# Designs tried in a protein design run: peptides against a protein of PDB entry 3V4L. Part 332

Target 1, 386 residues: chain A of PDB entry 3V4L
Amino acid sequence: GQPLAKDKVALLIGNMSYWEHPKLKAPLVDVYELTNLLRQLDFKVVSLLDLTEYEMCNAVDEFLLLLDKGVYGLLYYAGHGYENFGNSFMVPVDAPNPYRSENCLCVQNILKLMQEKETGLNVFLLDMCRKRNDYDDTIPILDALKVTANIVFGYATCQGAEAFEIQHSGLANGIFMKFLKDRLLEDKKITVLLDEVAEDMGKCHLTKGRQALEIRSSLSEKRALTDPVQGAPCSAEALVRNLQWAKAHELPESMCLKFQCGVHIQLGFAAEFSNVMIIYTSIVHKPPEIIMCDAYVTDFPLDLDIDPKHANKGTPEETGSYLVSKDLPKHCLYTRLSSLQKLKEHLIFTVCLSYQYSGLEDTVEEKQEVNVGKPLIAKLDMHRGL

## One batch from the design tools (peptide; made by RFdiffusion4, then SolubleMPNN)

Design b2_p30_5_s2 (from b2_p30_5, 12 letters changed)
Fold by OpenDDE base, seed 3:
Structure b2_p30_5_s2 (fold): chain B 386 residues (1-386), chain A 30 residues (1-30)
Amino acid sequence: as target 1 above (386 residues)
Amino acid sequence: MALSEVVSDELAKEEGLPKGTLLQSMAPDL
């Protein structure tokens, strides 16, 4: 019969805003495009930007809790990385310069833990450089991997080489994602699909002789990312997995706020990533005697590191949100919350209405506090243990 | 320093990219 997945789960990590290393741009668009494609493939996708070492460990642990016998697991990483002695290390945004294996996540350790879950397929897509780190002399003693014939690695570059990004029009894509996205929806064995991506990358004159896709697999079965999920969740574990994923993707409901002056504000929410949310405000009713009226959001939790200079923008793009701007309502004020993983408490903030009456020179302010609970990834409490 | 290269107008056109496209290495500064 056609192969069936018990479920399909993906963790996508894009690290860009490094503290001690060069900033990247490609991971933003690459994680977003891959998220949308994997959702069309019926994957449960967690998408996270700019994680610390601790946050990356917790994201991997939560991903491993979603894995079970016959589940398809996909890990994508875009960011800085290195390869020492055939071990791949993903570099967190808080990694020191120089970084070592103790500051980084070893992909082969994650693979070992995925093999313990008896997964149906393990796919790693590593969009990082594979140069040796000569500052890390640590030879990790990895336990011997189990012989599971269900592993696929797609490396964006060959061993000892760099990965590249293409920057245009204020956005960037990784060279790997540029070609992967065109093939990802094809009903082919995942190794055959990646071989076609490797051939397409091999024709690219930009990176010819500088970047080449490497495929490493033990996949003995014809498994595809298009393989259908086994029907309605019939196990208690499948119900728990579905509930846990749904919690991590629940947006706050849109609210209508009423002010004493008779102004009505629509407050809305949009997910860019599992840890990135756009808040938008719009005036839905204004008395005719009010000539000027704006609704600002302020007083956010300190854990979110929100700079007020980047809040309450007239366009999504002015917040740094270039991806979801087409799906957002027009004529709002927009604020981007990029660190929802840091939220320890409920998201409580103030909506401040500033307005002016016809024939008065002074502006009037009214304020309402809003509690939206824990949005998106903040429901997983990734900080449990600090 | 991450090596940034300006793609030529000819190569950008061949690859279906806009003029002034940059090619950037994702390598860390170690």
Scores: peptide ipSAE 0.433, ipTM 0.895, DockQ to the pose 0.741
Fold by OpenDDE base, seed 5:
Structure b2_p30_5_s2 (fold): chain B 386 residues (1-386), chain A 30 residues (1-30)
Amino acid sequence: as target 1 above (386 residues)
Amino acid sequence: MALSEVVSDELAKEEGLPKGTLLQSMAPDL
């Protein structure tokens, strides 16, 4: 018979806004495209951009809590990375220059912890460079891995080589994601699917002789990303897993605010990623005595590090949101919250209405405080260790 | 600064990419 997954869970991390290293662009689009494909494959996907070391550790720990016997686990990482002594290191956005193994996440340590869960399939997709870091001579003492036959690594490049991104029209894709996305929905054994992606990448003249897909597998069974999830969640554990995933994806409800002047504002919310939300405001009713009015969002929690110069934009693109702009209402003011993982408290902010009456020279302001609780990933309390 | 190269018009056309496409390494400057 076709193999069954007990459940399917994915963690996607895209690091691009490094503090002490060159900024990347591909992780934005690649995490978004892969999220949409894995959702079509019935994966529970958590998608996170621009994580610190501490935030990456917590994201991996929360992901490992979703793993259990016969569950399919997928970890995707796009960002800076290195490989020393056959160990792969993912570089957080707060990593110093130079970074060392103590500032980075070792993929083989994550694999060890995944093997302890007796998972039905472990897939690692590593879209990073695999050059040696000569500033780190540390040999990680890896504990003995269990002998398991359910592991697949897809490395975007071979050992000692670079991974590349293609940039056009202000967007970028990784070379690996460019080819992976065309095959990912195919009903094939995951190692056969990745071998076809390797053949497609091998025909690409952009990276020929500079980047090549490496597949490392212990997979002895015919397992595919298309394998159906075992039916209705009959276990208490499967119900808990579904509830944890649902919490990380719950948006605030849209609100209609009414001001004393008689102006009505629609406040709405959209998810770009599990840690990235867009707030948008629109004027839905204006009394005829009011000639002009604008609705601004202000007074955000300090934990979100929101620059007011990047808030209240006339387009989603001016906030740095190019991916969800087609699905947003037009003629709003837009604000992008890119660090929801940092939110310790409820998201409380002010809606400020600035308006002018016909025949008055001065602008009038009215304010309303809005509490939307903990949106998206902020419900998981990724800060529980501080 | 990550090493970026301009893809030739011929190579961009062969790969189905727009003119002026950049290829950039994801390697850090260490």
Scores: peptide ipSAE 0.431, ipTM 0.890, DockQ to the pose 0.707
Fold by OpenDDE base, seed 2:
Structure b2_p30_5_s2 (fold): chain B 386 residues (1-386), chain A 30 residues (1-30)
Amino acid sequence: as target 1 above (386 residues)
Amino acid sequence: MALSEVVSDELAKEEGLPKGTLLQSMAPDL
């Protein structure tokens, strides 16, 4: 019979906005496209952009809490990275220049921890460079890995080589994701699927002789990403896993605010990623005596680093939201919260209505405070260790 | 500086990409 997964869980990390290193573009689109495909495969997906070292450690710890016996675990990473002595290092956005292993996450350490969970399948998709870092002479003494015969690595490039992104029209895709996305939904053993992706990449003249997919596998069983989840969560652990995932994906409910002047505002929320939310405001009712009115959001928690000059935009694209703009209502003001992992408290902010009456030159302001609790990933309290 | 190259119009057309596509290395400058 077809093998069953007890559950399917994915962590996707895309690092782009490096402090001390060249900025990337591909991780934005690649994490988004992969999230949508893995959701069609019944994965519980946590998708995170631009994590610090501490935030990456916590994201991995929360992912490991979702893993259990017979669960399929998938880790995807897109960003800067290196490989020393056969160990793969993911580089956080706050990594110094030069960085060392002490500033980075070792994938083989994560694999060791996944093997302790008795998982049904462990998939690593590493969309990063695999060049040596000559500033890091550290030889990690890794404990011996268990022989679990359920591990698959898909490396976007071969050892000592670079990974590339293709940039056009202000967006980019990684070369690996460009080919992976066309095959990912196929009902094939994961190693066979990755071999077909390697053959498709091998035909690409852009990266021929510069980038090649490497597959490393111990997978002894016919496991596929299409393998169905075993029926309704019967275990306490499966219920806890479902609740933790649901908490990390719960949006605030849309609100209708009523101002004293008789203006009504719709306040809405959309997820771009597990740590990225769009707030949008629209005027749904305006008295005829009010000639102009706008509804601004302000007074965000300081932990979110919201620059007011990037808030309250006339389009989602002006906030840096290019992927979900088609699914948003039109004729709003838009604000992008890109760092929800940093939120220690409830998301409290002010909605400010600025308006003008017919025949009065002066603008009037009314304000309402809004508390939406902890949205999305902020419910996991990733910062509890600081 | 990370290696950045403009893809030729011929190669962009062969790969089904727009004109002026940029190929960028994901390598850091260390």
Scores: peptide ipSAE 0.427, ipTM 0.891, DockQ to the pose 0.752
Fold by OpenDDE base, seed 4:
Structure b2_p30_5_s2 (fold): chain B 386 residues (1-386), chain A 30 residues (1-30)
Amino acid sequence: as target 1 above (386 residues)
Amino acid sequence: MALSEVVSDELAKEEGLPKGTLLQSMAPDL
């Protein structure tokens, strides 16, 4: 019969906004596109941008809590990385220059922990460079991996080589994701699918002789990303996993705010990623005596590191939101919250209405505080260890 | 500095990309 997954869980990490390293662009689009494709494949997807070392560790720990016997686990990483002695290291955004293994997440350590969960399939998609880091002389004494015959690595590039991104019109895509996305929905054994992606990438003249997909697998069964999830969650653990994932993806409900002047504002929320939310405000009712009115959001928690210069924009694109802009209401003011993993408390902020009456020169302000609880990934309390 | 190259108009056209497309290495500056 066709293999069944007990469940399917994916963690996607895209690191771009490095502190001490060159900024990347591709991880934004690549994590977003891959998230949408994996959701069509019935994966529970956690998608995270710009994680520190601590935040990456917590994201991996939360991902491992979603894994159990016969669950398919997929880890995608796009960002800076290196490979020393056949160990792959994912570089957090706060990594020093130079970074070492102690500043980075070892993929083989994550694989060991996934093998302890008795997973049905372990897929690693590593969209990073695989150059040696000569500043890291540490030879990781890794414990011997179990023989599980359920492991697939797709490396965007060969050992010692670079991965590339294609930049145009202010956006970028990784070379790997450019070809992977076109095949990801195919009902094929994952190693066959990746081999076809390798052939497609091998035809690309941009990266010919510079980047080539490497497949490393120990996969004895015909496992595909299209493999159906085994029916209704029959175990208490499966119910807990479904609830944990659902909590991490729950948006705040849209609100209608009513001001004393009779102006009504719609406050709405959209997820770009599990840690990135767009807030939008629109004036849905204005009394005729009010000639002009604007509604802006302010007084955000300091832990979100919101630059007011990028808040309350007339377009989603002016906030840095290029991907979800088509799905957002038009004629709003938009604010992008890009670091929801940092939120320790409830998301409380102020909606301020500035307005003018006909025949009065003075601008009037009304304010309402809004509490939306813990949005998206902030519900996981990834900080509970401090 | 990550090696960025401008893709030629011919190569961009062959790959279905816009003119002035950049190819950038994802390598860190170590």
Scores: peptide ipSAE 0.426, ipTM 0.892, DockQ to the pose 0.764

Design b2_p30_5_s3 (from b2_p30_5, 11 letters changed)
Fold by OpenDDE base, seed 2:
Structure b2_p30_5_s3 (fold): chain B 386 residues (1-386), chain A 30 residues (1-30)
Amino acid sequence: as target 1 above (386 residues)
Amino acid sequence: MALSTVVSDELAEKEGLPAGTLLQSMAPDL
């Protein structure tokens, strides 16, 4: 019979905005495109951008809580990375220069923990460089991995080689994701699918002799990303997993705010990633005596590190939101919250209406405080432990 | 500095990419 997954869970991490290292561009689009494809494959996807070491550790811990016997686990990482002694290290955005193994997440340690969950399939897709870090002579003492015959690594490049991104019109894609996305929905054994991606990458003249896909697999069974999820969650663990994932993807409900002047504002929310939300405001009713009015959002929690100069933009693109802009209402003011993982408390902010009456030169302001609870990933309390 | 290389217009066209495409290494500056 066709293999069944008990469930399918993916963690996607894209690190771009490094503090002490060159900024990347590809992880933005690559995490977004992969999220949409894995959702079509019935994966529960957590997608996170620009994580610190601490935030990456917590994201992995929360991902491991979603894993159980016969669950398919997929970890994708796009960012800086290195490989020492056959161990792959994912570099957080706050990593020092030079970084070492103590500042980074070891993929083989994550694999060990995934094997303890008795997962049905473990897929690692590592879109990072695999060049040796000569500043880190640490040989990780890894505990002996179990022989589970269900592991697949897709490395964007060979050992000691670099990965590349293609930049065009202010966006970028990784070379690996460029070819992976075209095949990801195919009903094929995951190692066969990745071998076809390797053949397609091998035809690319841009990276010929500089980047090549490496597949490392112990997968003895015919398992595919297309394998159907086993029917209704029969286990308490599957119900908990479904509730935890649903909680981490719950957007605030759209609100209609009414001001004393008779202006009505629609406040809306859109998810770009599990830790990135767009707030948008629109004027839905304006009395005729009000000639101009704008609805600004302000007074955000300090934990979000929101510069007011980057808030309340006339387009989603001016916020850095290029991917979801097609799905957003037009003629709004837009604010991008890119660090929802940092939110310790409820998201409380002020909606400020600035307006002018016909025949009065002075602007009038009205304010309303809004509490939207903990949006998206902020519901997981990834700060549990400080 | 991450080595950015301009893709030639001929190579960009051959790969179905627009003119002025950049190829950027994802390598850190260590």
Scores: peptide ipSAE 0.420, ipTM 0.879, DockQ to the pose 0.754
Fold by OpenDDE base, seed 1:
Structure b2_p30_5_s3 (fold): chain B 386 residues (1-386), chain A 30 residues (1-30)
Amino acid sequence: as target 1 above (386 residues)
Amino acid sequence: MALSTVVSDELAEKEGLPAGTLLQSMAPDL
């Protein structure tokens, strides 16, 4: 019979905004495109951008809580990375220069923990460089891996090589994701799918002799990403996974704010990623005596590091949001909250209405405080480990 | 700085990419 997954869970991490290293661009689009594909495959997807070491550890721990016997686990990482002694290290955005294994997440440690969960399939998609880090002589003492015959690694590049991104029209894609996305929905054994991706990448003249996909697999069964989730009755654990995933994806409800001057503002929310939300404001009613009015958001929690210069933009693209702009209402002011994992408290902010009456030169301001609770990933309290 | 290389127009066209496409290494500057 066709294999069944007990459930399907994916953690996607895209690190771009490094503090001490070159900034990347591809992880933004690659995490977004992969999220949309994995959702079509009935994966519960958590998608996170620009994580610190601590935030990456917590994201992995929360992902491991969703894993259980017969669950399919997929970890995707796009960012800086290295490989020492056959161990793959994902580099957090706060990693020093030079970084060491103590500043990074070891993929083989995550694999060990996934094997303890008795998962049905473990897929690692590593869109990072695999050069040796000569500043790290640490040989990780890894415990012996269990023989589970359910592991697949897709490395964007071969050992000792670089991964590349293609930048065009202001966007970038990783070479790996460029080819992976075209095949990911195919009903094939995951190792066969990745082998076809390797053949497609091998035809690419851009990276010929510089990047090649490597597949490592112990997968003895015909398992595919298309394998259906086991239907009802849902186990108690499946209900918990569904509730935890739903919490991590719950947006604030859209609000209609009414000001004393009679202006009505629509306040709306959109998810770009599990840790990235767009707030948008629009004037939905204006009294005729008010000639001009603008509704801007301000006074955000300091933990979110929101620069007011990047808030309240006339387009989503001016906030750095190129991906969800088609799904947003037009003629708003847009603000992108990119670090929701840092939010310890409720998201409280001010909506400020600035307006002018006909025949008065002076601008008037009215303010309303808005509490939207903990949006998206902020509900998981990723900070609970400190 | 991650070495960005301009893809030649001929190579970009052959790969179905727009002219002026950049290829950038994802390697850190160590």
Scores: peptide ipSAE 0.422, ipTM 0.883, DockQ to the pose 0.743
Fold by OpenDDE base, seed 5:
Structure b2_p30_5_s3 (fold): chain B 386 residues (1-386), chain A 30 residues (1-30)
Amino acid sequence: as target 1 above (386 residues)
Amino acid sequence: MALSTVVSDELAEKEGLPAGTLLQSMAPDL
């Protein structure tokens, strides 16, 4: 019969906004495109941008809690990275310059923990450089991995080589994701699919002799990303996985705010990623005696590090949101919350209405406090050590 | 600043990319 997955879970991490290292651009689009493809493959996807070391550890630990016997696990990482002695290290955004293994996440340690879960398939897609870090001479003494025939590594580049991004029209894509996205939905054994991606990348004249896909696999079975999930969630553990995933993807409901002057504002919410939300405001009713009227959001929790200069923009693109702008209502003011993993409390903020009456020179202000609870990933309390 | 190289117009056209496309390394500045 066709192989069945008990469930399918993916963690996607895209690090771009490094403190002490060059900024990247490709991880934004690559995590977004891969999220949409994996959702079409019935994966439960958590997508996270710009994580610190501590936030990356907690994201991996929460992902490992969703893994169980016969579950398909996929980890994608796009960002800075290195490889020392066959160990792959993912670099957090808060990593010092130079960084060491103690500041980074070792992929082989994550693999060990995934093997303890008896997963049906483990896929690692590592969209990072694999150059040696000469500032780190530590050899990780990894415990012996269990002999399992369910591991697949797709490295965006070969050992000792760089990965590249293509920048055009203000956007960027990784070379690996450019070719992976065209094949990811194909009903093929995952190693055969990745071999075809490697052949397509090998025809690319941009990176010929500079980047090549490397596939490492112990996979003895015909497992595919298209393999169906085994039936309705009948186990208590499957229900918990579904609830935990749903909890991390719950948006606040859209609200209609009514001000004393008779102005009505629509407040709406959209997810760009599991830790990135757009807030948008629009004036849906204005009394005729009010000649000018502006509605803005302010007084965000300090944990979100929101610069007011980047809030209340006339377009989603002015907030740095280029991906979801087509699905957003027009003629709003837009604010991008990019660090929802830092939120310790409920998201409480102020909606301020500034308006002018016909024949009065002075502007009037009215304010309403809004509590939307914990949106998206903030429900997982990732700021708490497990 | 990450080492960006301008792709030649001939190479951009051959790969179905717009003119002025940049290729950037994802390597850190160590």
Scores: peptide ipSAE 0.412, ipTM 0.875, DockQ to the pose 0.713
Fold by OpenDDE base, seed 4:
Structure b2_p30_5_s3 (fold): chain B 386 residues (1-386), chain A 30 residues (1-30)
Amino acid sequence: as target 1 above (386 residues)
Amino acid sequence: MALSTVVSDELAEKEGLPAGTLLQSMAPDL
């Protein structure tokens, strides 16, 4: 019969804003595009940008809690990385220069833990360079992997080579994602799909002789990303997994705030990623005696590291949100919260209405505090150990 | 500095890319 997945879960990590290393651009678009495609494939997708070592470890631990017998697990990583002795290392944004294996996440360790969950399929898509790190002579003593015959690696590049991004109009895509996205929805065995992506990428004149897709697999069954999820969750574990994922993706409800001056503000929320939310404010009612008014958001929790200079923009693009701007209402003020993983407490902030009456020169301010609880990934308490 | 190369207009056109497209290595400066 057609293989069935007990469930399908994906963790997508895109690291761009490195502290001690060159900044990347492609991971932003690549994680977003892959998230949208995997959602069409009925994956439960956690998408995270710009994680520290600790945050990456916690994201992997939470991902492993969503895995169980016969679940399809997909890990995508876009960022800096290296390969030493056949072990792949994902580099966190806070990694020192030079970094070592102790500062990085070993993909083969994650694979070991996924094999302990008796998963139906393990897919790794690694959009990183595979050069050796000569500052890391550590040979990780990895325990022997189990022979599970359900493993697929897609490496964006071959061993010892670089991965590239294409930059245009201020955005970038990885070369791997450029070709992967065109085939990802095809009902094919995942190794056949990746082989076709390798052929398409091999035709690209930009990276010819510089980047080539490597497929490493031990996949004995005809498994596809299109394989249907098994029907109604019959196990307590499947119910817990569904509830845990739903909690991590629940947006705050849109709020109508009423000010004493009679102005009504709509406060809305949109997810760009599991750890990135756009807040937007719009004036939905204004008394005729008020000639000008603006609704600013202020007083964010310090853990979010929100620069007020980047808050309350007239466009999503001015916040650095180029991806969800089409799905956002127009004529708002926009604020991008890019570090929701860091939120230890409830998201409490102030909505400040600044307004002017007809025939008065003085600007008046009214303020309301808003508590939206823990939005998105902040519900998983990824910081409980700090 | 990560090696950025300007794609030639002829190569950009062949790949269906805008003029002035950059190809950037994702390699760290090690």
Scores: peptide ipSAE 0.416, ipTM 0.877, DockQ to the pose 0.726

